# Designs tried in a protein design run: peptides against a protein of PDB entry 6TME. Part 53

Target 1, 324 residues: chain A of PDB entry 6TME
Amino acid sequence: NRLKRAYIALQAWKKAFYSDPFNTAANWVGPDVCSYKGVFCAPALDDPSVLVVAGIDLNHADIAGYLPPELGLLTDVALFHVNSNRFCGVIPKSLSKLTLMYEFDVSNNRFVGPFPTVALSWPSLKFLDIRYNDFEGKLPPEIFDKDLDAIFLNNNRFESTIPETIGKSTASVVTFAHNKFSGCIPKTIGQMKNLNEIVFIGNNLSGCLPNEIGSLNNVTVFDASSNGFVGSLPSTLSGLANVEQMDFSYNKFTGFVTDNICKLPKLSNFTFSYNFFNGEAQSCVPGSSQEKQFDDTSNCLQNRPNQKSAKECLPVVSRPVDCS
Target 2, 324 residues: chain A of PDB entry 6TME as posed
Amino acid sequence: NRLKRAYIALQAWKKAFYSDPFNTAANWVGPDVCSYKGVFCAPALDDPSVLVVAGIDLNHADIFGYLPPELGLLTDVALFHVNSNRFCGVIPKSLSKLTLMYEFDVSNNRFVGPFPTVALSWPSLKFLDIRYNDFEGKLPPEIFDKDLDAIFLNNNRFESTIPETIGKSTASVVTFAHNKFSGCIPKTIGQMKNLNEIVFIGNNLSGCLPNEIGSLNNVTVFDASSNGFVGSLPSTLSGLANVEQMDFSYNKFTGFVTDNICKLPKLSNFTFSYNFFNGEAQSCVPGSSQEKQFDDTSNCLQNRPNQKSAKECLPVVSRPVDCS

## One batch from the design tools (peptide; aimed at target 1 Y132)

Design b2_p21_7_s4 (made by RFdiffusion4, then SolubleMPNN; from b2_p21_7, 19 letters changed)
Fold by OpenDDE base, seed 1:
Structure b2_p21_7_s4 (fold): chain B 324 residues (1-324), chain A 21 residues (1-21)
Amino acid sequence: as target 1 above (324 residues)
Amino acid sequence: EEEKKRKEEEYFEKLKEEALK
């Protein structure tokens, strides 16, 4: 009995709650699991006459606890949304049995350990949100081999390089922000055919930006701020026909910011502040357009306000990194 | 800084909403 298994799982989970401030699980009593708050039943895909637990939504319940291995008994769950709680520990490997997993959201919790590799076992997964946790270690390259629509990794403790497999991703949105990623952005990034938004904010990324970024025709948001990038902006950025928001602030970029970048047709905001740029086109000057917002603060620009001192600029500007 | 964080959070929520459509 599938609902009986669900009952066992849900009761085990209830026992794993340390605190339930809103008494979300107060009605988690008895065999009728479909009446449980945050539990949603639907006809089974293999037999429409059978009712199964198809979804969990405990978002914003502020529940403290952990995920017990018995959750692996919820084999019919396709939607698992438990964000904004205080769940701790690791994601159980037993969740590999949830072969119908479509959306997995454990964001805004206290999960620890390595990347939950169990997510790689779900063949139908489209949405993965593990942001705002304490996941650590390397990002498995296989994550980008999956046919995901969205990958939220931001605000964790991930380290090492971004896998070269990123170019294989079909995701429209990927967030790397506020981790400990290092190394260069892979050149394969230009192969992300469905990419709309990508965020690298606040990592330890370095090196030159790959020219292949300019191949991201569908990108509307590209944020690489607060890293250690060097060299000039790639001239190929002129290919970002749909970019609306672009942020390269708080890096170590040098060189000249060109008209071809600042005149991008859909560009709304372009922030390149807190770098070592030594020149900019007139089209890049803040206030030059009513349709576009620019920030050139704290660079090495002449005749512009709020720039770095010569003492700070000279050592860097005199030794430009050649990215060619 | 706090404002920046707030804006980022709002942005991420927007992304999530769009992804779940």
Scores: peptide ipSAE 0.582, ipTM 0.938, DockQ to the pose 0.839
OpenDDE base, seeds 2, 3, 4, 5: peptide ipSAE 0.574, 0.582, 0.575, 0.578; ipTM 0.937, 0.938, 0.937, 0.936

Design b2_p21_8 (made by RFdiffusion4)
Pose (drawn by RFdiffusion4):
Structure b2_p21_8 (pose): chain A 324 residues (1-324), chain P 21 residues (1-21)
Amino acid sequence: as target 2 above (324 residues)
Amino acid sequence: SAEEEYLTTKENEMLAENNAS
């Protein structure tokens, strides 16, 4: 009995609810699971006459609990939204039985430990949001082999390198912000198809920017701020024909900012503050344009306000890194 | 520090947008 399996799974889950501030599971009684709050039923994909539990949505319920293995019985679930709860522990391996999983959002919870590799087992997975948890350790490179449209990893404790496989991703949006990733951005980044937004804010990345970034001609947001990148901005960045937001602030970049970048057509907000740039094109000057917003604070620029001192600048400015 | 303020602002903005989406 199909809905009985859903009943058992949801009752096993309620048992694990230690605190439910909004009494969200108050009506989770009896066998009519489709009437349970946050449970969403629909016709079976292969038979419209059969009723199935197809979605779970408890966004913002603030429930403290954990996900028991019995949730593996919800075999028809394709949507799982639990943003802003207090669900703790790990994602049960039994969730590999949820073969229709399409969108999985466990953002802003209390999950911990290694990357939830059960997500790699779902053949229809398109949206994966694990941001704002305590996941840590290495990132499974094979995650960029899945045909994910969106990958949200920001605000965890992930470490080590960006996988070389990133160029395989078909994602339109990828966030790595606020982890402990290290090393260089891979040269394969130029092979990412469909990429519109990529956010690296606040990691421990370094090395020079790969010239292959210039191949991302559909990118609208490129944010590499608060890392440790060195070298000059690659001249290939003129290929970012669609970039609207570009932020390289808080790095160790040196050299010139040219109009090759500052005159990009759709570029509206270009922040390159807190680097070691010693020259900029006139068109790159903040306050100079009514359409484009620039920020050059704390660089090594003559005749500009709030720059670094000459004392701090000359050692770094006179010793540019050979990107080789 | 200025960088810490920047990072905190960005983290808060991303969380607010995520919650509103």

Design b2_p21_8_s1 (made by RFdiffusion4, then SolubleMPNN; from b2_p21_8, 11 letters changed)
Fold by OpenDDE base, seed 3:
Structure b2_p21_8_s1 (fold): chain B 324 residues (1-324), chain A 21 residues (1-21)
Amino acid sequence: as target 1 above (324 residues)
Amino acid sequence: SDLEKYLEKKEKEELERHLAS
């Protein structure tokens, strides 16, 4: 019986709780699992006359514990939301049996170890949120082969390069922020046909920005701040017809911030502070527009306030990186 | 009941098979 299997799984999970401050699992007693707080039943897809556990929602329960392998018995679960808890350990490989997994949110927990590759085994997965954990190591290239709507990886310990397979992603939102990713942004980024928002904040990314970024015509948010990017901004950024929020601050960019970038038709906020830009168009000057906000602080701009000293600028500006 | 005991046994066996895989 499918509900009996669920009972076994849920009771094993309850036993894996170290702390339940809100007594969320207090009613997790007896075989009627559909009455359990945070457990949601629905008619089975293969037999509408049979009820199954289709969803788990334990968000914001502050539960301390781990995910036991018995959770693999929840084979009908399509929605698994357990964010804002204190779950620790690794994601069990037994979750590979949850072939209906559609949304997986384990964000804001204490999970450790490598990327949970079990997520790659779920054929119908559309939403993956593993942010605000302690996952580490390389990002599997195969993550971008999946038909995901959103990929949230921020605030972890991921390292190495961003896979070139990123161009295959159909995701509208991707976050890499606050990890330890290194290397260049792959040129294949321009192939992300559904991309609306991408965030690279606070990594160790470097090199020149690829020209192919300009092909991201649907992007509304592009944030590459707090990295080690060098060279000039690509002229192809003029192709970002729908960008509203753009941030290149806290990098090592040089050159001239062009009119073609600052006059982007949907641009609302453009931050390029804390770089080594040595010139900007009038359209880029803070206060030049009522509709757009700019920040040019701490660059190498002449006749602008709050700029770097000549001593700081000259060594960098005099040796611009050639991105050709 | 005998049926309940039988079902419990089968459930346990299923769990064991799952954990072994």
Scores: peptide ipSAE 0.034, ipTM 0.508, DockQ to the pose 0.010
OpenDDE base, seeds 1, 2, 4, 5: peptide ipSAE 0.032, 0.027, 0.030, 0.033; ipTM 0.525, 0.503, 0.577, 0.484

Design b2_p21_8_s2 (made by RFdiffusion4, then SolubleMPNN; from b2_p21_8, 11 letters changed)
Fold by OpenDDE base, seed 3:
Structure b2_p21_8_s2 (fold): chain B 324 residues (1-324), chain A 21 residues (1-21)
Amino acid sequence: as target 1 above (324 residues)
Amino acid sequence: SELDEYLEKKRKEELEEALAS
């Protein structure tokens, strides 16, 4: 009976395909759904003698279509991977019935609408990838209450502020890049105990960087480039004992780039170009180290090449933002 | 990233296990 429900769901999905250039669903015929290409069966958790559809993998199939509500009949699915297709529309709310959902990857598609809140209903979700779509609106604060290993939100149309609940996240990797997020980075960011990589690239974020960033002892990648951040870099950044890649380029930062940042023990690449920094320590100068790479291009630094003109610098440097 | 590679391996293993059962 469970496979019969799966048959109904999969046939409804096949009918929702507008284009299947690789004929992926060509063998989606008959009741033997476990033989369908991209469909994976396993023994049910509640009864090992019963086979159920446990996984879907249609990655890189270039399928055009939408997700029909009948997919909610796939109640035993724990792995749903459909990246690199041309699926459009919204994520069906009927997927709330997939209570075993563990990994959900719909990246590189043409999905639209608000954040798929159905993802919040899955109690066992560990992996969420919705990047490279057209999702829009606010990010629900509850996303960070989930025990996720990774949160990929980049390359969408999300807007508004980053929720304060970010500090509750147990994720190792979080990407906000290439959205329309605005406001300040929450001070609670320092509470992200498992964070290794965080990316804010290409948003409308502003204000001063919170001092609490320095509490991210496990972070290896911190990228805040291409935003509207102002003020000086927090002195507490000296606490980033494991940071390897750091990028603050294309912002409105001012002040002095200090030794305690440029001499971070694991630092490999530090890019702070295209800002309004008016000084840097000798340890920050490109070429000063064989182990570290620096880029100080297009700042307000004296005796350095490729800097902004005095006309561009003076109005900003003479009126630095006080972040204290 | 390293995490991405780990997760990909895990997904592959889970799928292989499902196919073997």
Scores: peptide ipSAE 0.027, ipTM 0.447, DockQ to the pose 0.038
OpenDDE base, seeds 1, 2, 4, 5: peptide ipSAE 0.020, 0.017, 0.021, 0.025; ipTM 0.454, 0.415, 0.503, 0.500; seed 5 fails the geometry check

Design b2_p21_8_s3 (made by RFdiffusion4, then SolubleMPNN; from b2_p21_8, 13 letters changed)
Fold by OpenDDE base, seed 4:
Order: C-alpha cells, then sequence, then structure tokens
Structure b2_p21_8_s3 (fold): chain B 324 residues (1-324), chain A 21 residues (1-21)
C-alpha cells in the first residue's frame, strides 16, 4: 500500500514536469517505483519487511515543473534532494505528512512565495537548503527553534529583521547572504554554541555589531560584508579563537582596527576594505604577515594606498557612532 | 547504514560547494 501511494505521487509529479532535458523520468513507468531513477527505497522503520520510498535525488536534472500536492503521499521520505532544477511555484503544504523528513534541499530552483512553513512541521529535520530561489517575506522565528545542522537561506528575497531566536540555533552553518534583511544583528547571536560559519553578505543590515559576536568560539567563517553596519569593531572580537575568514568590507565602520583582531591565532584572511576606518595596527597592514592576508583598501587610513579622500572621510570620521 | 553514508557524503559535498561560493 505504501508503494502504491508512492506510485501515485511520482506519477503525479511526472505529469507536473514541463521539461525533462536529460530524460530523468523516462523510466518512471509501472508500479516498481524502486527502480525509478532518482528514487531510493529502504526497509520501513516500523516494519523492516516492507519496502518504502525513503529518498528522492533529482539533483542537477534541469527539470522544469512544479511540486504537486500528491507528493504528500510520500510519507516515508527522509531525503528530498532536488537542487539545480527549474521547479517553480510553492512548496506544497501537503508535505507536512512527510514526518520523517531529515534533509530537504530545494536549492537553485524557481520557487516563490513566503518561507515554506511546512519545513517547520518536520520534527526530525536536520538540513534545510532553500537558497537560490525567490522566497520572500519574513523569516519565521521558529526556524531557529529546530535542531538544524545547516540553514541555507542565501540568494532569496527575504525581508525584515533577523529573529532574536537565532541564539537558539544549533546549526553549524547559517547563510543569510543576498537577501533584503534589515535591522541589527541580534545580541543573542553569541548563544549559537555550534556555529562554525555565518554569512550576512549583501543585505540591508545596520547598526553596531553586537559585542556578543566575540562569544562565537567555534566560528571559522564570519562574513558581514556589503551591509550598512556602523561604529567600531567590538573589542570582544578578540575572542574569535578559531576564525579563519573574516570579512567586514563594504560597510560604514569607523575607528581603529586593533592588534587583538588582526593577531587572532587562526586568522588567514581579514578583509575590512571599503569602510571609514581611520587607523590600523601594524599587524593589520597588508603584507605584514606571510601567513595572513589583509585588505585595507578604501578606508580613511593615513599613509596607505587607495584610501578615500579627506573630503569623503571627514564628515563620517568626525561623527563617530557610539555603540556603547 | 547505506542511508547514513549517503547523507554524510551529500552533506560533505554541499558544504564543499558552499565553501567554493
Amino acid sequence: as target 1 above (324 residues)
Amino acid sequence: SALDEYLEKYRKEELEKHLAE
């Protein structure tokens, strides 16, 4: 009966294909769904004598189409990987029936609408990748209440502020890049105990960086470039003992870039170009180390090449934002 | 399990892609 339901779902999906340039679904014929290309069967968890559809992998198939509601009949699916296709429309709410969902990757498609809240209904979800789509609106705060290992949101149309609940996240990797997020980074960010990589590139974030960023002891990549951040870099950034890649470029930062930041023990690349920094420690100067790469281009630094003019610097540097 | 191995491989590959971006 489970495979019959899967057959109905998969045939409905095949009918929802507008284009299948690699003929991926060419063998999607007949009741033996376990032989279908990209369909993986396994023994059911509740009855090992029963074979069920446990996974879908249609990655890089360049399929054009949509996800029909009949996909909700795939109740045993734990893996749904359909990245790098041309699927459009919305994620069906009927997928709430897929209670075993563990990894959901719909990245690099043409999905639209609000955040797919159906993902919040999956109790065992560990991996969520919805990047490179056209999802829009607010990010639901409940996403960070889930025990996700990775959250990929980049290259969408998400708006509003980053939820304060971010501090509850157990994710090792979180990407916000290339959206329309605004406001400040929540102070609760320092509570992300498992965080290794966080990327804020190319949003409309503003305000001062919270001091609590310095509590991210396990972070290896921190990229806040191409935003509207102001003020000085927090002195607490000296606590980033494992940071390797750090980027604050293309913001409105001011003040002095200190030794405590540039001498971080695992720092390999630190980019702070295109800001309004008016000083840097010798350890921050590009070429000062063979082991570390720095970029101080287009700041308000004295005796450095490729800096902003005094006319550009003076109005900003003379009115520093107090982040205290 | 075969599923666990697949998941581990997939996660690794996706992480590598992310790092390359």
Scores: peptide ipSAE 0.172, ipTM 0.775, DockQ to the pose 0.083
OpenDDE base, seeds 1, 2, 3, 5: peptide ipSAE 0.023, 0.023, 0.021, 0.025; ipTM 0.582, 0.491, 0.521, 0.583; seed 5 fails the geometry check

Design b2_p21_8_s4 (made by RFdiffusion4, then SolubleMPNN; from b2_p21_8, 12 letters changed)
Fold by OpenDDE base, seed 1:
Structure b2_p21_8_s4 (fold): chain B 324 residues (1-324), chain A 21 residues (1-21)
Amino acid sequence: as target 1 above (324 residues)
Amino acid sequence: SDLEKYLKEYEEKELKEHLAS
């Protein structure tokens, strides 16, 4: 009996709670699991006459505890939403049995350990949110082989390079922000056909931006701020026909910010402050447009306010990095 | 289905909230 298995799983989970400030699991008593707060039942996909636990929603419950292996008994779960809790430990490998998993949101918890590779075992997964945790180590290249709509990885402890497989991703939104990623952005990034938003904020990324970024025609948000990028902005960025928000601030970029970038047709905000740019087109000057906002603060620009000193600029500007 | 609607609404909400953050 599927509901009996669900009962075992949910009771094991209740026992794994250290704190339930809102008494969310107070009604988690008895065999009628479909009445449990945050538990959703639906007809089984294979047999509409059978009622199964199809979803868990415990978002914002502030529950402290861990995920016990018995959760693997919830084999009919398609959605697992447990964000904004205080769950700790690792994601159980037993969740590999949840083959119907469609949306997995464990964001804003205290999960630790490596990337939860169990997520790679779910063939139907479309939404993965593991942000605001303490996941660490390398990102598995296989994550980008999955047909995900969104990949939220930000605010973790991930390190190493971004996998070359990123170009295979079908995700519209990918966040790498506030991790420890290093190395260059893979040239394969230009192959991300469905990408709308990508965020690299606050990593240890370096090197030149790949020219292939200009192939991201559907990107509306591109944020590469707070990294160690060097060289000039690729001229191919003129291909970002739909970019609205672009941020390259707090890097080590040099060279000239061109009209072709600042005149992008959908560009509403372009921040390139805190770099070593030594020139900008008139179209890039803050206040030059009513429709666009620019920030050129703390560069090596002539005749602009709030720029770096010649002493700070000269050593960097005189030794431009050739990205060719 | 109700489930499909819920899933879609959740995804859309999360994507919008991400942009706003």
Scores: peptide ipSAE 0.483, ipTM 0.907, DockQ to the pose 0.082
OpenDDE base, seeds 2, 3, 4, 5: peptide ipSAE 0.453, 0.436, 0.462, 0.440; ipTM 0.901, 0.896, 0.902, 0.898

## One batch from the design tools (peptide; aimed at target 1 E197)

Design b2_p22_1 (made by RFdiffusion4)
Pose (drawn by RFdiffusion4):
Structure b2_p22_1 (pose): chain A 324 residues (1-324), chain P 22 residues (1-22)
Amino acid sequence: as target 2 above (324 residues)
Amino acid sequence: SAVDDKVDATADTLTTQAKEKY
């Protein structure tokens, strides 16, 4: 009995609810699971006459609990939204039985430990949001082999390198912000298809920017701020024909900012503050344009306000890194 | 921030599409 399996799964889950501030599971009684709050039924994909539990949505319920293995019984679920709860522990391995999983959002919870590799087992997965948890350790490179449209990893404790496989991703949005990733951005980044937004804010990345970034001609947001990048901006960045937001602030970049970048057509907000740039094109000057917003604070630029001292600048400015 | 707003808007759009699908 199909809905019985859903009943057991949801009752096993309610048992694990230690605190439900909004009494969200108050009506989770009896066998009519489709009437349970946050449970969404629909016709079976292969038979419109059969009723199935196809979605779970408890966004913003602030429920403290954990996900029991019995949730593996919800075999028809394709949508799972639990943003802003207090669900703790790990994602049960039994969730690999949810073979129709399409969008999985466990953002802003209390999950911990290694990357939830059960997500790699879902053949239809398109949206994976694990941001704002305590996931840690290495990132499974094979994540970028799945045909994910969106990958939100920001605000965890992931470590080590960006996988070389990143160029295989078909994602339109990828976030790595606020982890402890280290090392270089892989040269394969130029092979990412469909990429519109990529956010690295606040990691421990270094090395020079790969010239292959210039191949991302559909990117609208490129934010590499608050890392440790060195070298000059690659001249290939003129290929970012669609970039709207570009932020390289808080790095160790040196050299010139040219109009090759500052005159990009759709570029509206270009922040390169807190680096070691010793020259900039006139068109790159903040306050100079009514359409474009620039920020050059704390660089090594003559005749500009709030720059680094000459004392701090000369050691770094006179020893540029050979990107080789 | 503006970057956050854009990221969230993209996530919302995809989520709307997925709900329409299922």

Design b2_p22_1_s2 (made by RFdiffusion4, then SolubleMPNN; from b2_p22_1, 18 letters changed)
Fold by OpenDDE base, seed 3:
Structure b2_p22_1_s2 (fold): chain B 324 residues (1-324), chain A 22 residues (1-22)
Amino acid sequence: as target 1 above (324 residues)
Amino acid sequence: SSIEKRIENSLEKLREEARKKF
């Protein structure tokens, strides 16, 4: 019965292909679905004597088509990898029946519509990759209530604020890059106990950086570049004991870049270019260290090359935003 | 179980690969 349902689902999906340039589904014929290219079977968890479809891997198949609702019949699937295709439309709500979903990768496709809320219905989901699509609208706060190890949202059309629930996330990697997120980074960010890498690149985020960022002891990568952040860098950033890559470039930051930041023990690259910083410690100067790379280009620094003109700096530097 | 082990192994590999793509 389970493989019969899988057969129905997979045949419906094959019919939903508009183009299969590598003939990936050419062998998708007959009831032996476990022999289908990109289909992986395993013994069922509830009955080891029963073989079920446990995984789909169609990565890099360049398939054009859509996901039909019949995919909801693949109730034993735990791994769903279909990145780097040309699938369009929305993620079917019928996928809520896939209660064993652990890894869901639909990245680098042509999906549209709001956040696929069906992902929130999967109790065991650990990996969510929906990057490089055209998903839009608000990010549901509930996404961070999930026990996810990684959340990839970059290169979409998400808008509105980042939910305050972010502090509840147990994810080690979170990407918001290249969306339309706005507002401030929530203060609750400091509660992300397992966070290693967080990327905010290329959004419409603004305001002051929260002091609570300094509580992210496990962070190795922090990138907030290409936003509208203002004010001084929080002094609490000195607490980022494990940060290796830090990027604040292309913002509207002001003030002084301190020794306490530039002397962070694991810091390898620190980019703070294209801001309005009016001073930096000697330890922040590019070339001052053999072990660390710095970029201070296009700020308001005195006696440094490639800085903004006085005309550009004066209006901003003379009116610093007080984040206190 | 065999499935659990497979999932764990796959997840770890995928995480490592994914981190290099952004």
Scores: peptide ipSAE 0.033, ipTM 0.733, DockQ to the pose 0.100
OpenDDE base, seeds 1, 2, 4, 5: peptide ipSAE 0.027, 0.033, 0.025, 0.028; ipTM 0.709, 0.743, 0.689, 0.711

Design b2_p22_1_s3 (made by RFdiffusion4, then SolubleMPNN; from b2_p22_1, 14 letters changed)
Fold by OpenDDE base, seed 1:
Structure b2_p22_1_s3 (fold): chain B 324 residues (1-324), chain A 22 residues (1-22)
Amino acid sequence: as target 1 above (324 residues)
Amino acid sequence: SSIDEKIEASLEELRKKAEEKF
C-alpha cells in the first residue's frame, strides 16, 4: 500500500525533527497521511482510483532536523518544497526512488556535502532550488543536460569551473551567485536558447567574457558583478536585444564602453562601476537618458566624478588584456 | 608633479587609442 509506505516515511521524518517551533507535525499522527499538515495527496498517475502522497510543502516551518533515508518511500511525490527550514545533513540517495520528482526546493536550509547528485536521477525534474545552503565541491556537468526550467545554485560553497555543458541547458533562469566558481565563462553559454536571467555575482570568475554572450537574445538580466573578469566588453553584446538589467561592476574590465551597448533597446539599468574602463560613449554617461540608468563610478574615465586616480589606473590600463 | 603629469599624459594617449579601437 502506497499510503502505508508514505506513513512509514513521514513518521520517520517526524522522528528526525530536532525542533518544530510551529508544531507543524503536531497532527502527523495515525495512518491518514493525507490529513497531515503540509502533505498533499492526489490520484496516482498510473491508477486514478488510488490516492497517493503527491506533494510536500513545509516551507517556512523553521524545522530543525535531517532528511532520513525512509523518505525514499515517498515514491509518488512530484512536489517537494521544504525551503526556509533548518534541515541539515545531506540529501538522501534513497530519494532516487522518487522518479516523479518535478519540483525540488530545499533552499534556505543547512544542507552540506557535494552537489546532490540524486537530483540528476529524476527524469522529469523541471525546477531545482538548492540555494542558500552549504553545498560544496564541483558542479556536475550533467546538471545542464537536464530539461530544467530553473536552476538556483546561489549562496553555496560550489567551486571549480562552470561546466561547458551549460550551453545545453534549457533553463530560463540560472543563478551561480555567491559561490566560489572560478575560471572563464564557457563559450557554449551562447547556446542557451531559453535563457532569460543569469547571475554570476560574487564568484572568482576570471578571463575575458566570451563573445558568444551576445547570442543570448532572450536574456533580460545579465549580472556578472563582483568577479575578476578582464579585457574589454565584447562588441557582440549589442546582440542582447532584450536585456533590461546588466551589471559588470566590481571587475577588472578595461577599454571603451561603446554606444552599441549603452543604446540597447530594452536596457534600463547598466552598471559598470568599479572597473578600469578608460573611455565611454556619451550614451553611457549617467544622466544622458531619462529611460536608462547608468553607473560609471570608480573607473579610469576622463572628466567624470568619482574616478580612480591616474596612479591607480595607469598600471592596469597600460597593460590591456587581449581577448582576441 | 612632473610624474603626475607624465602619468596623465600617458593615460590620455591610451584613452585616445581606446576610442579609435572601438
Scores: peptide ipSAE 0.187, ipTM 0.775, DockQ to the pose 0.011
OpenDDE base, seeds 2, 3, 4, 5: peptide ipSAE 0.007, 0.017, 0.036, 0.010; ipTM 0.396, 0.416, 0.606, 0.398

Design b2_p22_1_s4 (made by RFdiffusion4, then SolubleMPNN; from b2_p22_1, 16 letters changed)
Fold by OpenDDE base, seed 3:
Structure b2_p22_1_s4 (fold): chain B 324 residues (1-324), chain A 22 residues (1-22)
Amino acid sequence: as target 1 above (324 residues)
Amino acid sequence: SSIEERIDAALEKLRAEALAKF
C-alpha cells in the first residue's frame, strides 16, 4: 500500500523534528496522510483510482531537524519544497527512489556535505534549488547534462572550477553567486541556448571573460561582480541584444568601456564600478541617458568623480592583461 | 499558483512524457 509507505515515511520524519515552532506537524497523526498539513495527494500516474502523496510543502515552517532515510518511501512525490527551515545533515541517498521528482527545493536550510548527487539520479527533474545552505566541494559536471529549467546554487561553500559542461545546460536561470568557485568561466558558456539569467557574484573566478559570452542572445541578466576577472571587456558583448542588467563591478578589469556595450538596445542598468578601467565612451557616463543607469565609480577614469588615485591605478593600468 | 496546481501541471507533463515513450 503506497499510502502506508507514506505514513511510515512521514512519521519517521516527524520523529526527526527537533523543533516545530508553528506546530506544523501537530496534525500528523493517524493513517490519513492526505490530511496532513503540508502533504498533498493526487491520483497516481499508473492508476488514477489510487491516491498517492505527490507533493510536500513545508516552506517557511522554521522546523529544526533532519531528513531521515525513510523519506525514500515517498516514491510518488513530484514536488518537494522545504525551504526556509532549519533542517540539517545531508540529503538522503534513499531519495533516489523518488523517480518522479520534478521540483526539489531545500533552499535556506542548514544542509552540509558535498553536492547532493541523488539529484542527478532523478530523470525528470526540472527545478533544483539548494541555495542558502552549507554544501561544499566540487560541482558535478553531470548537473548540466540534465534538462533543468533553473539551477540555484548560490550561498553555499562550493569550490573548484565551473564545469565545461555548462554549455550543455538548457536552464534559463543559473546562479553560482556567493560560493568559492575559482578559475575561468568556460568558453562553452556561449552554447547555453536558453539562458536568460546568469549570476556569478562573489566568487574567486579569475582570468579573462570568454568572447563566447557575446553569443548569449537571450540573456537579460548577466552579473559577474565581486570576482577576480582581468583584462578588457570582450568586444563581442555587443551581441547581447536582450541584456537589461549587466554588472562587472568589483573586479580587476582594465581598458576602455565602449559605445558598443553601453548602447546595447535593451540595457537598463550597467554597473562597472570598482575596476581599473582607464576610459569610457560618452554613452557610458552616468547621467548621459534617461533610459539607462550607469555606475563608473572607483575606476581609473579621467575627469570623473570618485575615481581611484593615480598611485592605485598606475601599477595596474600600465600592465594590462592581454586576453588575446 | 497553488502547490496543487503545480502538482497537477507536473503530473500532466510526466504523463505526456511517459506516453511519448510508448
Scores: peptide ipSAE 0.381, ipTM 0.880, DockQ to the pose 0.060
OpenDDE base, seeds 1, 2, 4, 5: peptide ipSAE 0.370, 0.021, 0.354, 0.018; ipTM 0.876, 0.632, 0.865, 0.559; seed 5 fails the geometry check

